# Peptides against a protein of PDB entry 5Z08: the designs that were tried, part 65

Target 1, 168 residues: chain A of PDB entry 5Z08
Amino acid sequence: RQKDEWAKKTSSLMKQLDWFIGEHLGAMLAAEELGGPVVGELMEIDPDDLSAGFNAHGKLKKATSQPDLDRRQRRIDDIWGPQDEQGQAHKRKRGADEALAASAEMRDLIEQLMNKLVEAGGDNSATYVEIPRESAAARFLVRSKVAMFHPNDARRLRLVDFGRDLDD
Target 2, 222 residues: chain B of PDB entry 5Z08
Amino acid sequence: GLPRLIDAIEEASKIPAKRRQTPIKPTIEKLTTHLYTHGASPDSLLRLADLLTLRNHLDQASLAAITRNLYPSSTVSDEVVLRFIGALGHGQLKPTLALQALFLRWLVMVYHLLENPGVLGQVYGVLFDLLDTAAIRPQLCHLLALVTRRKHVRPFRIQAILTLSRQTGGDPNLTGLLRVFKNYYPEIIVGDATKGRASAFKHPDPQWRQHLDEIQQRRSEA

## One batch from the design tools (peptide; made by RFdiffusion4, then SolubleMPNN)

Design b1_p12_4_s3 (from b1_p12_4, 6 letters changed)
Fold by OpenDDE base, seed 3:
Structure b1_p12_4_s3 (fold): chain B 168 residues (1-168), chain C 222 residues (1-222), chain A 12 residues (1-12)
Amino acid sequence: as target 1 above (168 residues)
Amino acid sequence: as target 2 above (222 residues)
Amino acid sequence: IRQLIEEIMQNL
């Protein structure tokens, strides 16, 4: 019973994550790969956003992530949004293809990171995924403090263990 | 005048808010209004720097309001600069990181009014060593972009930024700073970490700049 | 996203 409820909850969360990656994050990551705005960062830290947004550890507070998402969405819409000119269909198609590719990279990376965490059985040294390149997806996860690089090897990425108190 | 307002705030800053006989907010509002209208003289600027940087009982909103209205009417002395630099980093006696970010933003916006811009170059190491502090990094990189000269671009600092850029997932401010370094040493390979958009280090507040220019013009006519 | 990933990880 509890295991089935857990499995259902995890499946639901994974579907939500997949949806979010496909609908929103993929386009943002594609924009970053194409030299657009960096996803996850306040490019312009409004003093008000700074006061509200950063904890003592320099982590963005959850509440400030929404305004940043909206500002980024606008920038994405400005990059990928309909321009009135006839050449738009090709640019839109290219943008959609890049967003799909970025979505796939993010999904695959998250899946690998999660699988390695489960397989490691608590051995932090075994939780690293080897990444072929420093993608926008990898960078985003690091900026979001969801993942971290190996201290000596930037090709190795792992999930941040959220279960360990930051005091260790 | 401004000195009397500063006196009142200095005295109030020594006392916890709950023990003050008079609310400080009206005095802060008068101060900020005066600063907006007339700016701060060098002497007043130093006193305000002490109020902003030293631990006292002023609330964060008041400190932020003063900082946002801290228009120099003239030049900014080395002493004022050093007070703000000394307030940077972690510690119980230091201002909040949010306030430190405002100080760095202020230093960027008044950089052209420094009596000796070289003072920031002398404390370059202190500034550089704070790049790991995420909350102040954007403004710190902008300030370093202004301050950086060939003498500051050293192999260990290049490597430190490259390492930190990887650890931060290619912070665009670090990429922007590396681009500044590359202007002095074109051979610097910024690597894959720079595939991201670098910060252009645009002026943080064009309206604040315009208002500062108006205050500074009044001085040049006097 | 972070919250969602954190919640997923807490359920792993």
Scores: peptide ipSAE 0.028, ipTM 0.568, DockQ to the pose 0.201
Fold by OpenDDE base, seed 4:
Structure b1_p12_4_s3 (fold): chain B 168 residues (1-168), chain C 222 residues (1-222), chain A 12 residues (1-12)
Amino acid sequence: as target 1 above (168 residues)
Amino acid sequence: as target 2 above (222 residues)
Amino acid sequence: IRQLIEEIMQNL
């Protein structure tokens, strides 16, 4: 009985998490990956201020013609730039695809982190997941104090063990 | 005048709110109105810095209101700056972190009025060591972005920012500060943690700036 | 989100 109630509660929470990732978090993470606002920081970022790279003094860098900055700038403009009619449909589709990809990455990362925590049996050294890159998903979990990087290897991420810190 | 208002608030600050014979709020309102209209002289700034930074019986709302209206009519002395810097960090005698953030914001907004901007460079280490304090980090990074010179950009500080950036999941303010460092040492490899968005460190309050400029202009005409 | 994850982890 208690195990079944626990399993139902865990399943319900996982469904809520999955819903939240799909409906809200994925799009925000995709925006962060594309150079948008950091998830959870209500930066009142004027879209126009986003497009213009900031100089070291916080002034809008006039778009100097360096092509690689132009690609990131285009991505920011692609996310936040003015809604010209014909580009909107392709922009929306690409944004949706990036949000889906970010959602999938977050789901997979959480699953791996949870599985490693369970498998480690209390060995903190065995709880690390190897991440291929520092993603918006990984950064979000760290900012949320849900995960932490290995002190010597930023490619290794683990869940914070909330269960043990209560007994110390 | 302003000195008499400060005298009244200083005396009231020694007394717990429940034991005051007169409400302090009307006197605070008169002070903030006066500060908004005329600004504070260097002497008045020092007295107000003591009221803001030293432990007393003033409520947080009153302290915040004074800080938000702390327009210098002239320059800001090293002594005033050091009072605010000395109020930063953790401790039972320190102001709240929320008030410390307002002090840092104030220092950013009045940076151009410092009698000696170099004073902040002298206490750079103290400021830098507070970067782990999340509640003040945005304003602290902004102040450090203004204060940082080549002499402050050291390998251990670069590594400290990189480490803290990883630990914070790439705080944009830290990324912004690291970009300032990179201006002095272009060879600084901004690791993957810093590929994120950087804070622009825009002026925190354009209206406050405009009003400050008006107060400063009146002094130049007198 | 943190609370949700904490609740999930507490139930693991």
Scores: peptide ipSAE 0.030, ipTM 0.593, DockQ to the pose 0.186
Fold by OpenDDE base, seed 1:
Structure b1_p12_4_s3 (fold): chain B 168 residues (1-168), chain C 222 residues (1-222), chain A 12 residues (1-12)
Amino acid sequence: as target 1 above (168 residues)
Amino acid sequence: as target 2 above (222 residues)
Amino acid sequence: IRQLIEEIMQNL
């Protein structure tokens, strides 16, 4: 019973994370990778925006914060894009493709980090994921204090062990 | 003369301090006094750059003392510049970050004496990629502020500064560098995190500048 | 996100 409730809760949280990555974070990470605005601390994702993302029945609420993200991205696209209408359409499509790519990269990175944590069985040395590059995704997780680099190797990233910090 | 002092220090640098027959400190003091009084010729600068940047058995205090007295009597060659740039970053063969910060400070202070200021523009990427290194960031931003041209202001670099500025809570040096970028692209939106006080990149040592000018003037009169 | 990941990790 408790394991099933845990599995359901974890699955629900993973769906929420996946949604957040796809709807919000991916576009921002793509903007970061493309030289747009960096995903900064200042997106305090209003806990209310995260909480507003799902209704009490686990259905996706339309995040009301879409307009401001779209406005920022549009401003960057307007500044750095080709001025031609065809250039804007190509730029929007490229931006969407890059957002999807960034979303996929973030999902994959989180999955690898979580899998390594589970596989390590409490060995902190085994929790590191080898990253091919310092991506916007990796940097975001570190900035968010969710992940940390290996002290001697910036190509190795691990999740912060929040379970141990509660016992200290 | 200066060459003989450099010879003695080069030979001593090959030997661990405990195995030296003579203390090196008096020779370092003679070197730094000579440098303070007369400056270093281009040839002497190159030899001293190698001594400062290559791994040897000299102590950090001696290396720092030489760097603080490294007055060029003439111009600074591309080769000398590249020695100092090549010494930047992380690695067991690299100088300490504290010494690297002194090298960057030196490059800022002698920038007007470079034979080819464009050499720093050619290695702009190498310098820019080190901005994450907090220990050298203040001097690195100052050097980049001098070196930056329109060709260097690229979207990915604008973004990298904006990122790092947020990560650092709005480091004034990064905000200062971003203001330099805005001179080329006024449309750069400095997000709210960068509303902080920017560094003005003032000369790091006015007394050192004045003394350098005196050394340079003596050569022009000879 | 941090809280979400922390909560996921606490449930791992």
Scores: peptide ipSAE 0.027, ipTM 0.316, DockQ to the pose 0.193; fails the geometry check
Fold by OpenDDE base, seed 2:
Structure b1_p12_4_s3 (fold): chain B 168 residues (1-168), chain C 222 residues (1-222), chain A 12 residues (1-12)
Amino acid sequence: as target 1 above (168 residues)
Amino acid sequence: as target 2 above (222 residues)
Amino acid sequence: IRQLIEEIMQNL
């Protein structure tokens, strides 16, 4: 009975988290990956702002045509190309695809972090997930004080154990 | 005048609120109104800095109200600056972190009125070592961005910012400070931890600046 | 989000 109620509550919370990731967080994380505002500092990213690009200060870039050589910047510029009607539709589609990708990355990361925490059986050294890159998702979890990097290895991320840190 | 208001507040600050015969709030309101209208002289600034930074029986709302109206009518002495710097950090005798953030914000806003801006450069290490304190980090990074010179940009401090930036998930204030460091040493690799947004360190209160300029102008005409 | 994750983790 208590295990079933716990399982139902956990399932409900996971559904709410999945909904929040899909509806809100994925687009904001995609914006951050594209050089937009940092998630949690600016709550109001208009999806239309996800179509204009962000400067190094996280402000909307006016479409300046300078082909900066960086492939990631090109991908930003390709996502943020000229304002023609066809360009806007392609931008919206690419923005949606990046939001979906960011949502999937966040879901997968949270799942891995939770699985490692459960598998570790209380060994804090075994709770680390190896991350291929420092993503907007990983940074968001750290800023939110939900996750921590390994002090000596930025490729290792773990959940903050909110249950144990109360007893120390 | 302002000195008599400060005298009354100093005497009241020695007594717990529950044991005061007279409410202090009306006197604080008179003080803040006077400061807003005329600003504070160097002597008054020093006395107010002691009231703000030393442990006393004044409430946090009163201390915050004084700090928000702490317009210098002239220059800010090294002694006043050092009172506020000495009030930073952790400890039972230190002001609250919220009040410390207001002090750092004030120092940013009056930086151009310092008699000797070099005084902040002398205490650079003290300021830098407080970057781990999240509650004051935004204002602290802004102040450090103003104060930083080539002599302060050392390998150990570069590494400390990079490490702290990673640990904070790319705090934009730390990224902003590292950008200031890069102006002195272009070869500084802004690692993956700092690829995020950087703070622009804009003036924290344009209305406060405008009102300060009006108070400073009245002195120049007198 | 933090509260949601904290609640999930407290239930784990």
Scores: peptide ipSAE 0.029, ipTM 0.579, DockQ to the pose 0.167; fails the geometry check

Design b1_p12_4_s4 (from b1_p12_4, 5 letters changed)
Fold by OpenDDE base, seed 3:
Structure b1_p12_4_s4 (fold): chain B 168 residues (1-168), chain C 222 residues (1-222), chain A 12 residues (1-12)
Amino acid sequence: as target 1 above (168 residues)
Amino acid sequence: as target 2 above (222 residues)
Amino acid sequence: IRQLIEEIMEAL
């Protein structure tokens, strides 16, 4: 019963994550890959952003995320924004294709990272995924303090074990 | 005048908020209004730097408000700079990281008013060693971008930034600092890890700059 | 996994 509820909740959360990656994150990742703004680039930490404080991972607390989201979206819109009519359709299509590719890369990377975490059975050395490149997706997860690179090998990425930080 | 306001705040800072006979907020508001209108003299800046950097009973909002209004009416002494630099990093006696970021932002905004810009170059190592502190990194990289000279661009520091850039997922501020380093050593391969967008290190607050310029102009006319 | 998802969503 509890395992089934946990499985259902996990499945629901994964669907929400997949939706979020597809609808929001993919475009931002694509923009970063194209030399646009860095996903989650805290713009110049405004005094107001600083007043919201940082979480234990050095990120701004949620209260300041909305203004940054709007500014990021505007910058994405500026990168993907209107060129001339015919160039716009091709650029929009290319942008959509890049966003889909970035979404797929992020999903695959998260899946691999989660699978390795489960398979490792608590052995942190076994939780590393080999990444073919340092993608916007990988960088985003590291900036997000969700993942970390191996200290000696930047081709190896693992999830941060949040479970240990709660018990200590 | 400003000295009397500072005196009152210094005395109040020694006493916990719950034990104060008078609320400090009205005095802080008078101070910030005065600072906004007239700026702070070098002597007043030193006293305010001590209030901002030393552990006392002032609330974070008051300290932030003073820092946001800390317009120099003249130059900024080495001593004032060193107070703010000494307040950086981790420690129970140090200001919050949020306040430290405001101090670094302030140093960026007043860099052109330093009596001796070389003082920051002398403490370059202290600043550089704090790059791992995410909360202050944006402003710290900006300050380092201003301060960096050829003598500071050493192989171990290049490698340290490259390593930290990987560990931070290509923090654009670190990439920006590496570009500054590359100006001195073009052969620095900003590897694939730094393909991210670099920070342009724009002025943090154009309105603050404009108001500072107005205060500084009044000094040149006196 | 929940915390991971929450952190990913909060990072944006």
Scores: peptide ipSAE 0.041, ipTM 0.681, DockQ to the pose 0.057
Fold by OpenDDE base, seed 2:
Structure b1_p12_4_s4 (fold): chain B 168 residues (1-168), chain C 222 residues (1-222), chain A 12 residues (1-12)
Amino acid sequence: as target 1 above (168 residues)
Amino acid sequence: as target 2 above (222 residues)
Amino acid sequence: IRQLIEEIMEAL
């Protein structure tokens, strides 16, 4: 009975989190990955803002022609196609694709972090997930105090165990 | 005049609010109105700095109201600066972190009026060691961005900011401070530790700046 | 997990 109620509550919360990632967080993460505002600084990011890209100060870039060598930065430059109706549609599609990619990265990261926490059986040393890069998703979880990097290895991320902090 | 208002507030600050014969709020309102209209002289600034930084029986709203209207009519002395710096950090006798953030914001806004800007450079270590305090970090990074010189950019401080930036998920204020450090040491790689946005450290209150300029102009005409 | 989700949602 209690396990079934816990499973139902957990399933409901996971659905709410999945919705929140898809509807709100994914676009904000994509904006941060594109050099936009840090997640939570700008609550409303228009797909057009994602398509316009961001300067080093997280303001909308005007189309500057320098191809940055990074594949995502090249996608930003490709988003700067001609301002015709077809170019705008292609920009909006790319912005949507980046938001979907960011949502998928966040979902996968949360899933890995949760799985490692469950598998570790209370061993904090076994709760670390290896991340290929410092993503907007990883940074967001750290800012939210939900996750922590390994003190000596920035490629290792773990969930904060809130259950232990309540027992101290 | 302003000195008499400060006298009344100083005497009231020694007494708990429940034991005061008269409400202090009307006197605080007169003080803030006077400060808004005329600013504070160096002597008045020192007395107000003591009221703001020393433990007394004034309420937080009154202290915040005085700080928001603390327009210098002249220069800001080293002594006034050191009172505000001495009020930073953790401790039972320290002002609240919210009030400390207002003090740091004030120091940023009056930086150009300091009699000796070098005084902040002398206490650079004290300021730098408070970067872990999240509640004051935005204003502290802004002040450090103004104060930082080549002599302050040391390997241990570079590493401390990089470590703290990672631990904070790339706080844009720390990234902004690292960019200031990079101006002195171009070899500093900001990108690996801080793929995040950097703060531009814009003036925190343009209206306050404009009003300060009006008060300062009246002094130049007198 | 609940606290995790709540903190993620509150951080925004």
Scores: peptide ipSAE 0.087, ipTM 0.705, DockQ to the pose 0.057
Fold by OpenDDE base, seed 1:
Structure b1_p12_4_s4 (fold): chain B 168 residues (1-168), chain C 222 residues (1-222), chain A 12 residues (1-12)
Amino acid sequence: as target 1 above (168 residues)
Amino acid sequence: as target 2 above (222 residues)
Amino acid sequence: IRQLIEEIMEAL
């Protein structure tokens, strides 16, 4: 009975998290990956280091169509470039694709982190997931105090074990 | 005048609010109005720095109001700076972290008025060691961005920022500070953790700056 | 897991 209620509550929460990732977090993570604002922090960026998509304030720059911009800059220009009707549709689609990709990365990372936590059986050394890169998703989880990096290895990320602090 | 207002507030600060014969708020309002209109002399700044940094019975709103109106009419002495630096960090005798953030913001805004800007460079280690304190980190990084010179950029500090940046999920203020370090050592590999957005360290309050400039101009004409 | 989700949601 209690296990079944816990399983139902957990399933409901996972659905809420999945919804939240898809509807809200994915777009913000995609913006951060593209050199936009940090998720949850409206910080001003140096204008010279700004991707053409985001101004110093993390606001959308009007894309100056310079052809030699890197693939990320092209994506930003494609997301935020000239507001012609055809350009807007292609931009919206690319923006949606980046948000979907960021959502998928976040979901996969959370899943891996949770699986490792379960598999470790209380061994904190076994709870680390190897991450190929420091993604916006990984950074967000660390800022949220949900995850932490290994002190000596920035490629290893684990969930913060909140359960142990409640049993003390 | 300003000295008499400070005298009254100093005496009131020694007494718990419940035991004061007169409300302090009207005196604080007169003080802040005077500061807004005329600024504070070096002597008045020192006295106000003591009121702001030393433990007393003044309420946080009054302390914040004084800090927000702490316009120097002249220069800022090393002694005044050191009062504010000495008030930073954790401890029962320290001001609240919110008030410390206001002090750091104030130091950023008056940095160009310091009698000796080098004084902050002398206490660089003290400031740097507080970077782990999240509540003051934004203003602290901004101040450090102004203060940092080549002599302060050391391998251990580079590594400390990189480590703290990872632990904070790429705090943009730390990334901004690391960019300042990179100006002195271009070979600093800003790891993937620092590929994130960096703070530009813009002036915290343009209106406050403009009003300060007006107060400073009146002094030059007198 | 509940606390995890709550912390994620509160961080925004």
Scores: peptide ipSAE 0.087, ipTM 0.703, DockQ to the pose 0.057
Fold by OpenDDE base, seed 4:
Structure b1_p12_4_s4 (fold): chain B 168 residues (1-168), chain C 222 residues (1-222), chain A 12 residues (1-12)
Amino acid sequence: as target 1 above (168 residues)
Amino acid sequence: as target 2 above (222 residues)
Amino acid sequence: IRQLIEEIMEAL
């Protein structure tokens, strides 16, 4: 009975997390990956904002007409190409695709982290997930104090074991 | 005058709130009003720094209110600066981290009024070693951004910030500080961990700055 | 897991 209630509560929370990732967090993560604000600094990121791009200070790029901006800035500007109706639709689609990709990455990362935590059976050394890159998702989990990098290997991420702090 | 208000608060600070014969709040309000109107002289700043940094029986709201109204009418001495720096960090005798953040913010806002800005450079190591303290990190990075000179940008500090940036998931304030370091050593690769937004370290309170300028102008005319 | 989700949601 209690185990079933726990399983139901866990399932409900996982659905809420999945919804939250899809509806809110994915866009913010995508914005951070694109050099935008850090997740939580801008709560509402429109896909249009994701398509308009962020300057090196994470502010929405105003259409600065200045040609001589460095290659990285050009890549951002090429992502932010001309505002014709087709270009806006393509930009919105790209912003949506980036948000979906970020959402998928976050979901996958959380799933891997949770699976490793369960598999490790309390061995903290076995709880590390190998991450291919330091993603916005990984950084967010570290900032939220939900995850920690391995002290010697930035490619290894683990969940913080909250269970130990409750039993002590 | 201001000295008499400080005297009354100093005496009240020695006594627990429950044992005070008179409420301190009206005296704090008079003090903060006076500070807002006239600012604090160097001598008054030192006395107020002691009230703010030393363990006493003043409530956190009163200490925060004094700190938010701590307008220098003149310069800020090394001694005043060192009182605030000495109040930073962890320990039972230290002010709360929230109050420490206000002190760091204050130091940022009055940095141009320091008698010797070099004093902060002398304690650079102490400030730098507190970067792991998340609650004060934003203001600490801002202060370090002002204080940092070429002599402070050392390989071990670069590596320490890079390591801490990874451990904090790319704190924008640390990235901002690394950008300041990069101004002295362009070869500093702000690695993938710092691809995030850097803090611009803008003035934390433009209204406070304007009011400070008005207080400082009145002194120059006198 | 509950604490994890709560911490993620509270971090925003």
Scores: peptide ipSAE 0.091, ipTM 0.713, DockQ to the pose 0.057

